Peptides against a protein of PDB entry 8PQO. Designs and how they scored, part 203

Target 1, 252 residues: chain A of PDB entry 8PQO
Amino acid sequence: VLLKEYRVILPVSVDEYQVGQLYSVAEASKNETGGGEGVEVLVNEPYEKDGEKGQYTHKIYHLQSKVPTFVRMLAPEGALNIHEKAWNAYPYCRTVITNEYMKEDFLIKIETWHKPDLGTQENVHKLEPEAWKHVEAVYIDIADRSQVLSKDYKAEEDPAKFKSIKTGRGPLGPNWKQELVNQKDCPYMCAYKLVTVKFKWWGLQNKVENFIHKQERRLFTNFHRQLFCWLDKWVDLTMDDIRRMEEETKRQ

## One batch from the design tools (peptide; made by RFdiffusion4, then SolubleMPNN)

Design b1_p27_3_s4 (from b1_p27_3, 15 letters changed)
Fold by OpenDDE base, seed 3:
Structure b1_p27_3_s4 (fold): chain B 252 residues (1-252), chain A 27 residues (1-27)
Amino acid sequence: as target 1 above (252 residues)
Amino acid sequence: MPMPLSYLKDLFMPVIDLVIKKELEKK
């Protein structure tokens, strides 16, 4: 088992982020070849547990259309079906990713707290002290180009070049986080993303777990760079606007 | 935090390759 807490600081408020996240997810999905092909929604319902109220979703991602033909032919039953269970109680979210073939031998859990701070809180997920000692804290700087793979880099998604016309935020220089403290009118937040990866196959545990973390870090970095650079597209939208957009997308 | 299908593919492809390899070794 390998745990890391990714801390993503953004020059947006916690309330703004709720809209921006939903918009950016929808936009990223539209940009994919085949759109929503291979996504099956099993459950989408409100939940209440231990005072936590939110929306529970269970989705199956069928990768059959996204893999090479030889992989589709050789993969055993269930190997290409990914289950995503999510508990969305913003500003808290929990996602559990499993595979039908791997069963209990593979798990990705992502727990996120969105806080109006600069990533200074320790153990925001309230782990036991012994467990917390084994968690690596990883700061993601969305303005740092060195954290972005060359193949993922796009100039239009570079926070160091983008300036928001609607809000005046950006571009983000090397010391943007320190400068943010002195800008009373610029909101900020941190997404604390605790990622737990479990892969139980002997001899491959560390290799696979580290690989998964590398991919998650890549995803978080690219996603939040997009979210910020798309600020002018979503900052004036309401949650009702987002809901309408989601409904329209489901009808296509 | 929904994940795009393309990202899920990239995330799981190494695992899928290992699964296939393991199944082939059982024959």
Scores: peptide ipSAE 0.470, ipTM 0.893, DockQ to the pose 0.682
Fold by OpenDDE base, seed 5:
Structure b1_p27_3_s4 (fold): chain B 252 residues (1-252), chain A 27 residues (1-27)
Amino acid sequence: as target 1 above (252 residues)
Amino acid sequence: MPMPLSYLKDLFMPVIDLVIKKELEKK
């Protein structure tokens, strides 16, 4: 088991982020080849548990259309089906990703707290002290080009070049996080993403777990760069606007 | 947090490869 806490600081408020995240997810999905093809929604319902209220979703991602033909032919039943269970109780969310074939031998858990701070809170997920000792804190700087793979880099999604016309935020220079402290009118937040990766196959645990973390970091980096650079597209939207957009997308 | 299928593919391809390898070794 390998745990890392990714801390993503953004020059947006927690409330703004809720809209921006949903918009950016929807936009990213539209930009993908095949759109929502291969996504099966099993459950989408409100939940209430231990004072936590939110939306529970259970989705199956069928990768059959996304993998080469030889993989489809050789993959055993269930190997290409990924289950995603998500508890969305913003500003808290939890996602559990499993595979039908791997069952208990593979798990990715992503727990996120969105806080109106600069990533300074320790153990925001309230792990036991012994468990927390083994968690690496990883800061993602969305303005740092060196954290972006060349193949992922787009100038229009570079926070170091982007300036929001609507908000005046950006571009984000090398010391943008330190400068935020002095900018009273610029909101900021941190997404604390505790990622737990479990891969039980002997001899491959560390390799696979580290690989998964590398991919998660890549995802978080690219996603939040997009989120910020798309600020002018979503900052004036309300949650109701987002809901309408989602409903319209479901009808297509 | 919903993940794009492309990222899920990239995330799981190494696992899928290992699964395929394991199944082939059982034959």
Scores: peptide ipSAE 0.478, ipTM 0.896, DockQ to the pose 0.705
Fold by OpenDDE base, seed 4:
Structure b1_p27_3_s4 (fold): chain B 252 residues (1-252), chain A 27 residues (1-27)
Amino acid sequence: as target 1 above (252 residues)
Amino acid sequence: MPMPLSYLKDLFMPVIDLVIKKELEKK
């Protein structure tokens, strides 16, 4: 088992982020070839558990259309079906990713707290001290180009170049986080993403777990760079606007 | 956080390759 807590600092408020996240997810999905093909929603319902209220979703991602033909032919049943169970109780979110074939041998859990701070809280997910001791804190700087793979880099999604017309935020220079503290009118938040990766296959555990973390980090980095650079597109939207957009999209 | 299918593919492809290899070894 490998645990890392990714801390993504953004020059947006927790409330803004809720809109921005939903917008950016929707936009990213539109940019994907094939759209929502291969996504099956099994459950989408409100839940209440231990004082936590939110929306529970169970989705199956069918990768059959996205993998090479030889993979489809050789993959055993269930291997290409990824289950995502998500508990969305913003500002808290939990996602559990499993695979039908690997069952208990594979788990990705992502637990996110969105806090109005600069990533200074320790053990925000309230792990046991012994468990927390083994968690690596990883700071993602959305302005740091060195954290972005060359193949993922887009100038239009570079926070170091972007200037929000609507908010005046950006571009984010090398010391943007320090400068942010001095800008009383600029909100900020941190997304604390505790990622638990478990892969039980002997001899491959560390390799796979590290690989998954690398991919998660990549996703978080790219996503939040987009989120920020798309600020002018979503900052004036309300949650109701987003919900309406989602409903309209479902009807198409 | 909804994950794009393309991301999931990239995330799981190496694992799927291992699954395939494992299945082939079982034969």
Scores: peptide ipSAE 0.459, ipTM 0.891, DockQ to the pose 0.695
Fold by OpenDDE base, seed 2:
Structure b1_p27_3_s4 (fold): chain B 252 residues (1-252), chain A 27 residues (1-27)
Amino acid sequence: as target 1 above (252 residues)
Amino acid sequence: MPMPLSYLKDLFMPVIDLVIKKELEKK
């Protein structure tokens, strides 16, 4: 088991982020070839558990159309079906990713707290001390180009170049986080993303777990760079606007 | 957090390769 807490600081409020996240997820999905193809929504319902109220979703991602033919032919039943269970109680979210074939031998859990701070809280997920001491805190700087793979880099998604017309935020210079403290009119937040990766196959545990973390970090980095650079597209939207957009997208 | 299918594919491909390898070894 490998745990890392990714802390993503953004020059947006917690409330703004809720809209921006939903918009950016939808936009990213549209930009992918095949769109929502291969996504099956099994459950989408309100839940209440341990005083937490939110929306529960269970999705299956079918990878059959996204993998090479030989993989599709050789993969055993269930190996290409990824289950995503999510408990969305913003500003808290939990996502559990499993595979039908791997069963208990594989798990990715992502627990996120969105806080109106600069990533300064320790153990925001309230782990036991023995568990917390093994968690690596990883700061993601969306303005740091060195954290972006060359193949993922787009100038239009570079926070170091982007200037929001609507908000005046950006571009984010090398010391943007430090300067943010002095900018009373600019909101900020941190997404604390505790990622737990478990891969139980002996001899491959560390390799796979580290690989998964690398991919998660890549995803978080690219996603939040997009979220910020798309600020002018979503900052004036309300949650009701987002809900309408989602409903309209489902009709297409 | 919802993930794009492309990211999920990239995420799982190494695991799928290992699964296939393991299944082939069973034959």
Scores: peptide ipSAE 0.469, ipTM 0.893, DockQ to the pose 0.651

Design b1_p27_4_s1 (from b1_p27_4, 19 letters changed)
Fold by OpenDDE base, seed 2:
Structure b1_p27_4_s1 (fold): chain B 252 residues (1-252), chain A 27 residues (1-27)
Amino acid sequence: as target 1 above (252 residues)
Amino acid sequence: SAEEELKKLTLEIVLGSILDYLERHPH
């Protein structure tokens, strides 16, 4: 088991982030080429647990149509079925990702708290002290080009070059986080993403767990760079606007 | 062994599918 807490600081409010996240997820989905994923929704219901109120979803993503024929032919039963269990209670979210073939031998859990701070809180997910001491805190700086792979770099998604016309935010210089503290009119937040990766196959656990974390870090970095650079596209949208957009997308 | 090779291939398929999912579904 390998746990890391990724802290992503953004010059947006917690409320703004909710809109931006949903918008950016929708945009990422639109850019997908090929046939629709076979998404099976098993559960979609409200939940209440320990004072947490939100929406629970259980979805199965059937990826058979997304892989070449020879892969489909070689894939064991369940190998291409991903289960996503999600608890959405913004500003708290939890997602558990499993694979039917791997059963209990593989799990990715992503727990996110969105806080109006600069990533200074310790153990926001309230882990036991013994567990928390083994968690690496990883700061993602969206303005740091060195954290971006060359193959992923796009100038139009570079926070160090982007300036929001609508908000005046950006570009983000090397000391943007320190400068933000002195700018009373600029909101900020941190997404605390506790990622748990479990892979139980002996001899491969560390390799696979580290590999998954490397990919998650990459994806988090790219996603939040996009989210910020798309600020002018979503900052004036409301949650109702997003809901309408999602409904319209489901009808096409 | 043939069994070990099959397990390795299966793991590659599974990891590939998971990565594909993660790229399409940011969290």
Scores: peptide ipSAE 0.643, ipTM 0.935, DockQ to the pose 0.730
Fold by OpenDDE base, seed 3:
Structure b1_p27_4_s1 (fold): chain B 252 residues (1-252), chain A 27 residues (1-27)
Amino acid sequence: as target 1 above (252 residues)
Amino acid sequence: SAEEELKKLTLEIVLGSILDYLERHPH
């Protein structure tokens, strides 16, 4: 088991982020080429647990259409089926990702708190002290080009070059976080993403767990760079606008 | 064994599929 808490600081409010996240997710999905995946929604219902109220979803992603025929023919039953269980209670979210073939031998859990701070809170997910001491805190700086792989870099998605016309935010210089503290009119937030990766196959635990964390860090970095650089596209959108965009994406 | 080779291949398939999923479904 390997736990890391990724802290992503953004010059947006917690309320703004909700719109931006949904927009960016929809946009990312829209931009995907090739065949669609089969999505089966097993559960979509409100939930209430320990004072937490939100929407619970259980989806199965059938990825048979996303792999070559050769791979599909060799894949054992369940190998291409991913289960996503999500608890959406913004500003808190939890997602558990499993695979049918792997059963209990593999799990990714992503728990996110969105807080109106600069990533200064310790143990926001309220882990037991013994568990918390083993969690690495990883700060993601969306303005730091050195954290981006060359193959992922796009100038139009570089926060160090982007200037928002609608809000006046950006570009983000090397000390943008420190400067933000002195800008009373600029909102800020931190997404505290606690990622738990479990892989139980003997001899491969650390390799696979570290691999998944490496990919998650990469994806979180790229996603939030996009989110910020697309600020002018989503900052004035309503939730109804987001819903329309999601429906359009589903039709593709 | 053939079973072990199949498990290794399956792991590669699963990890590749999960990565594809994660790229298309940001969290």
Scores: peptide ipSAE 0.645, ipTM 0.935, DockQ to the pose 0.718
Fold by OpenDDE base, seed 4:
Structure b1_p27_4_s1 (fold): chain B 252 residues (1-252), chain A 27 residues (1-27)
Amino acid sequence: as target 1 above (252 residues)
Amino acid sequence: SAEEELKKLTLEIVLGSILDYLERHPH
């Protein structure tokens, strides 16, 4: 098991982030070319647990259509079925990702707290001390180009170059985080993403777990760079607007 | 062994699929 807490600081409010996240997720989905993913929604219900209230979803993503034919032919049963269990109680979210073939041998858990701070809280997910001491805190700086792979870099998604016309935020210089504290009019937040990767196959645990973390870090970095650089596209949207957009997307 | 190689191949398929999922479903 390998745990890392990714802390993504953004010059947006927690409330803004909710809109931006949903917008960016939707946009990312639209930009994906190819056939529709076979999504089976098993459960979509409200939940209450330990004072946490939100929406629980259990979805199966059937990825057979997303892989080449030869892969599909070689894939054993369940290998291309991903289960996503999600507890959405913004500003808290939890997602557990499993694969039918791997069963208990593989798990990715992503737990996110969105806090109106600069990533200064320790153990926001309230892990046991013994567990927490083994968690690496990884700061993602969306303005740091060195954290972005060359293949992923896009100038239009570079926070160091972007300036929001609507909000005046950006570009994010090298000391942008330090400057935030002095900018009374600029909101900020941190997404604390505790990622748990569990892979049980002997001899491959560390390799796979580290690999997944590397990918998650990459994805988090890219996503939040996009989220910020798309600020002018979503900052004026309301949650109702987002919901409408989602409904419209579902109808297509 | 052939069995081990098959398992590795399967794992690669699974991981590739998971990565594809993760790329399309930001969390």
Scores: peptide ipSAE 0.651, ipTM 0.937, DockQ to the pose 0.710
Fold by OpenDDE base, seed 5:
Structure b1_p27_4_s1 (fold): chain B 252 residues (1-252), chain A 27 residues (1-27)
Amino acid sequence: as target 1 above (252 residues)
Amino acid sequence: SAEEELKKLTLEIVLGSILDYLERHPH
C-alpha cells in the first residue's frame, strides 16, 4: 500500500473550483476520440454517513471498445471492467476504483478535500497518526513547467502564459503563490488529494503502486493546468448551467 | 510458465485500461 497526498494550490475559490472541475471534466471527456467506453450506472442515490451527506454513484466502465481487438480477445473476464464508486459531498469527494479481474488485489482510492487555504493543513483527511506519518505530501505547482512532460505541454494550457480576461488572474510567475497572499481580491484554495494505491501481487507491489502514483501526479498536474487556463470559459457559469450541460450531454 | 505469462499479460492489459480510464476521467 502506498499513500501520497497531492496538494494542488489554485488561484480560485472553493466555490469556483466546483464549477471549474465539473466543466473541465466534461471537456476532457468530450475531447476524447476513438469512441467511448460503455458506462453502466448501477447506483446513483443520495447518502448520509457520519455527518457526510452527498451523492453516491457506482458505475462500471466497460473498456472493451477502447482496446484493440486482439486485446479484447486475450483479456480474461472482468479484466476490462472498471468499477468506480464515488461519494460526492463537495467540498469533499471520495472515489474508489477497482477492477473486476483483480478483485481485492488492486485498488485506487482518491479522497479530496477542497479547502480555502494554501495547502498548509496537516492530515486534513484525519488519518491515524501512524498512518499519516507514512504519507508523502506532494505539492503540485501548476505554474512550474518542469513538472510537465514535454509530450503533455501545450502553450494554451500554460498558467505561466495565460491571462484571464474575465478575472484578471494570471499569468502565474515563479512566486505566484507567495504573491497571492498579498492580493486581497484573488481567491485561493487547495485541493488535498489523498491517493491510496493497493496492489497485492508479490514482487510487483511497489512497482505498480509507484507507477500509478506517477500517472496520477501527471494527470492531476495536467488537469489543473487546464482548469486554470480555461477559467474564462467556466468562471461565469453557475452550477445550474453545469447541470444543464451535463443533462444535454447525456441526451446526445 | 504459460500461466505466469498469461498473468503478466493480463496485468499489462489491466494497467493499460486503468491508465486510459484515468486519463479520460479526472478525479
Scores: peptide ipSAE 0.650, ipTM 0.937, DockQ to the pose 0.704

Design b1_p27_4_s2 (from b1_p27_4, 21 letters changed)
Fold by OpenDDE base, seed 3:
Structure b1_p27_4_s2 (fold): chain B 252 residues (1-252), chain A 27 residues (1-27)
Amino acid sequence: as target 1 above (252 residues)
Amino acid sequence: EEEKKKKELELKIVLGSILTYLERHPW
């Protein structure tokens, strides 16, 4: 088991982020080539637990149509089915990802708190002290080009070049986080993303767990760079606007 | 050796599936 807490600092408010996240997810989905992921929704219901109120979803992603035919023919049963269990109680969310073939030998858990701070809170997810000692805190700086792979780099998604016309935010210089503290009119937040990766195949645990973390870090970095650089597209949208856009996308 | 190759292939397929999912859920 390998745990890392990714701290993504953004020059947006917690309330703004909710809109921006949903917008950016929708945009990312539009850019995908091919048909739907074969998503099966098993459960979609409100939940209440220990004072936490939100929406619970259980989805199965059938990826058979997203892989080459030869892979599909060689895939063992359940290998191409991903189960997603999600508890959405913004500003808190939790997602648990499993695979039918791997059963209990594989798990990814992503727990996120969105806080109006600069990533300074320790153990925001309230882990036991012994567990917390083994968590690496990883800061993602969306303005740091060195954290972006050359193949992923796009100038139009570079926070160091982008300036929001609607908000005046950006471009983000090397010390943008420190400068933000002195700008009372610019909101900021941190997404605390605790990622737990479990892979129990002997001799491959650390290799695969580290590989998954590397991919998650890459994806989180790229996504939040996009989210910020698309600020002018979503900052004036309401949650109702987002819901309408999602409904329109489902009809196409 | 044949069993080892089979397990390696299965692992590659599983990892490919996971990555496909993660790339579509980058948040």
Scores: peptide ipSAE 0.646, ipTM 0.938, DockQ to the pose 0.734
Fold by OpenDDE base, seed 5:
Structure b1_p27_4_s2 (fold): chain B 252 residues (1-252), chain A 27 residues (1-27)
Amino acid sequence: as target 1 above (252 residues)
Amino acid sequence: EEEKKKKELELKIVLGSILTYLERHPW
């Protein structure tokens, strides 16, 4: 088991981020050429637990149509089915990812707190001290081009080049986080993403767990670069606007 | 050796599935 806490600092408010995230997710989904994932929704219901109120979803992603025929033919039963259990109680979110084939030998858990700070809180997810001491904190700097793979780099998604017309935010220079503290009118937040990866496979546990973390870091970096660079597209939208857009998309 | 190769293939398929999911859920 390998745990890392990714801290993504953004020059947006927690409230703004909620809109921006949903918008960016919707846009990212449109850009994926693969037709509708065979998504089976097993559960979609409100929940309340220990003062946490939100929406619980259980979905199965059937990836059979997303792989070549020969892979599908060779795939063991359940290998192409991903289960997603999600607890959405913004500003808190939890997602648990499992695979039918791997059963208890595989798990990815992503727990996210969105806080109006600069990533300075320790143990925001309230782990036991013994567990917390083994968690690596990883700061993602969306302005740092060196954290982006060349194949993923797009100039239009570069926070170091982007300036928001609507808000005046950006471009983000090398010291943008330090400068943000002095900009009283610019909101900021941190997404604290505690990622737990478990992959029990003899001789490959550490390698695979580290690899998955590397991919998550990459994905989080790219996503939040997009989110920021799309600021002018979503900053004036309300949650009601987003909901309408989602409903319109479901009808197409 | 054949069993080892089979298991390696199965692992690759599983990892591919996981990565495919993660790429589509970058949040």
Scores: peptide ipSAE 0.637, ipTM 0.931, DockQ to the pose 0.743
Fold by OpenDDE base, seed 1:
Structure b1_p27_4_s2 (fold): chain B 252 residues (1-252), chain A 27 residues (1-27)
Amino acid sequence: as target 1 above (252 residues)
Amino acid sequence: EEEKKKKELELKIVLGSILTYLERHPW
C-alpha cells in the first residue's frame, strides 16, 4: 500500500472550485468521443454517515469499446470493467476504484478535502498517527512548467501566461503562492487529495503503486492548470448551468 | 515462463484500462 497526499493550491474559493471542477470535467468529456458510452449506474442515492451528508453513486465503466479489438479479445473476464464508488459531500469527496478481474488485489481510493487555506493543515483526513507518518505530502504547483510533460504542455493552459479578464487573477509568477497571503481580494484554497493505491501481487507492489501515483500526479496537475486557465468560462456559471452542460454531454 | 508471461499480459491490460479511466476522471 502506498499513500500520498497531493496538495493543490489554487487562487479560487472553495465555492468557486465546485463550479470550476464540474465545468472542467464536462468540457474535457466533450472533447472525448463517446463520453457516456459504457457507463452503468447501479446506485445513485443520498447518504448520511457520521454527520457527513451527500450523494452516493456506484457506477460500472465498461471499457470494451474504448480499447483496441486485439486487447478486447485477449482481456480476461472483468478486466475491462471498472467499478467506481463515490461519496460526494462537497467540500469532501471520496472515490473508490476497483476492477472486477483484480477483485481485492487492487484498489485506488481518492479522498479530497477542499479547504480555504494554503495547504498548511497536517493530517486533514484524520488518519491514525501510525498511518499518517507514512504519508508523503506532495505539493502540486500549477504555475511550475517543470512539473508538466512537454507532450501535455499547451500555452493556452499555462497559468504563468494566463490572465483572467473577469477576475483579474493571474498570471501566476514563481512566488504566486507566497504573494496570495498579501492579496486580500484574491480567494485561495487547497485541495487535499489523499490517494491510496493498493496492489497485492508480490514483487510488483511498489512498481505498480508508484506507476499509478505518477499518473495521478500528472492528471491532477494538468486538470487544475486547465481549471484555472478556464476561469473566465466558468466563474459566472450557476449550478443550473453546469447541470445543463452535463445533460448535453450525456446525449453525445 | 508461459504462465508468467500470461499474468504480465493480463496485468498490462488491467493497467491500461485503469489508466483509460483515470484519464477521463482527472479530478
Scores: peptide ipSAE 0.654, ipTM 0.942, DockQ to the pose 0.735
Fold by OpenDDE base, seed 2:
Structure b1_p27_4_s2 (fold): chain B 252 residues (1-252), chain A 27 residues (1-27)
Amino acid sequence: as target 1 above (252 residues)
Amino acid sequence: EEEKKKKELELKIVLGSILTYLERHPW
């Protein structure tokens, strides 16, 4: 098992982020080629647990259509089915990802707190001390080009070049986080993403767990760079606007 | 050896599936 807490600092409010995230997810989905994900929704219901209230979803992603035919033919039963269990209680979210083939030998858990701070809280997920001492805190700086793979880099998605016309935010210089403290009118937040990766196949645990974390870090970095650089596209949208957009997208 | 190769292939398929999912859920 390998745990890392990714801290993504953004010059947006917690409330803004909710809109931006949903918009960016929708936009990213539109840019994906290759048809539908084959998503099966098993459960979609409100939940209440230990004072946490939100929406619980259980989805199966059938990836048979997303892989080459030869892979599909060689895939063991359940290998191409990803189960997603999600507890959405913004500003808290939890997602548990499993695979039918791997059963208990594989798990990814992503727990996110969105806080109106600069990533300064320790153990925001309230882990036991023994568990917390093994968690690596990883700061993602969306302005740092060195954290972006060349193949992923787009100038239009570079926070160091982008300036929001609507908000005046950006571009983000090397010391943007420190400067933000002095900018009373600019909101900021941190997404604390505790990622737990479990892979139990003997001799491959560390390799696979580290690999998955590397991919998650990459994806988080790229996503949040996009989220910020798309600020002018979503900052004036309301949650009702987003809901309407989602409904319209479901009808297509 | 054949069994090992089979398991390695299965693992690659599973990892590919996981990565495909993660790329679509980058948040």
Scores: peptide ipSAE 0.637, ipTM 0.936, DockQ to the pose 0.727

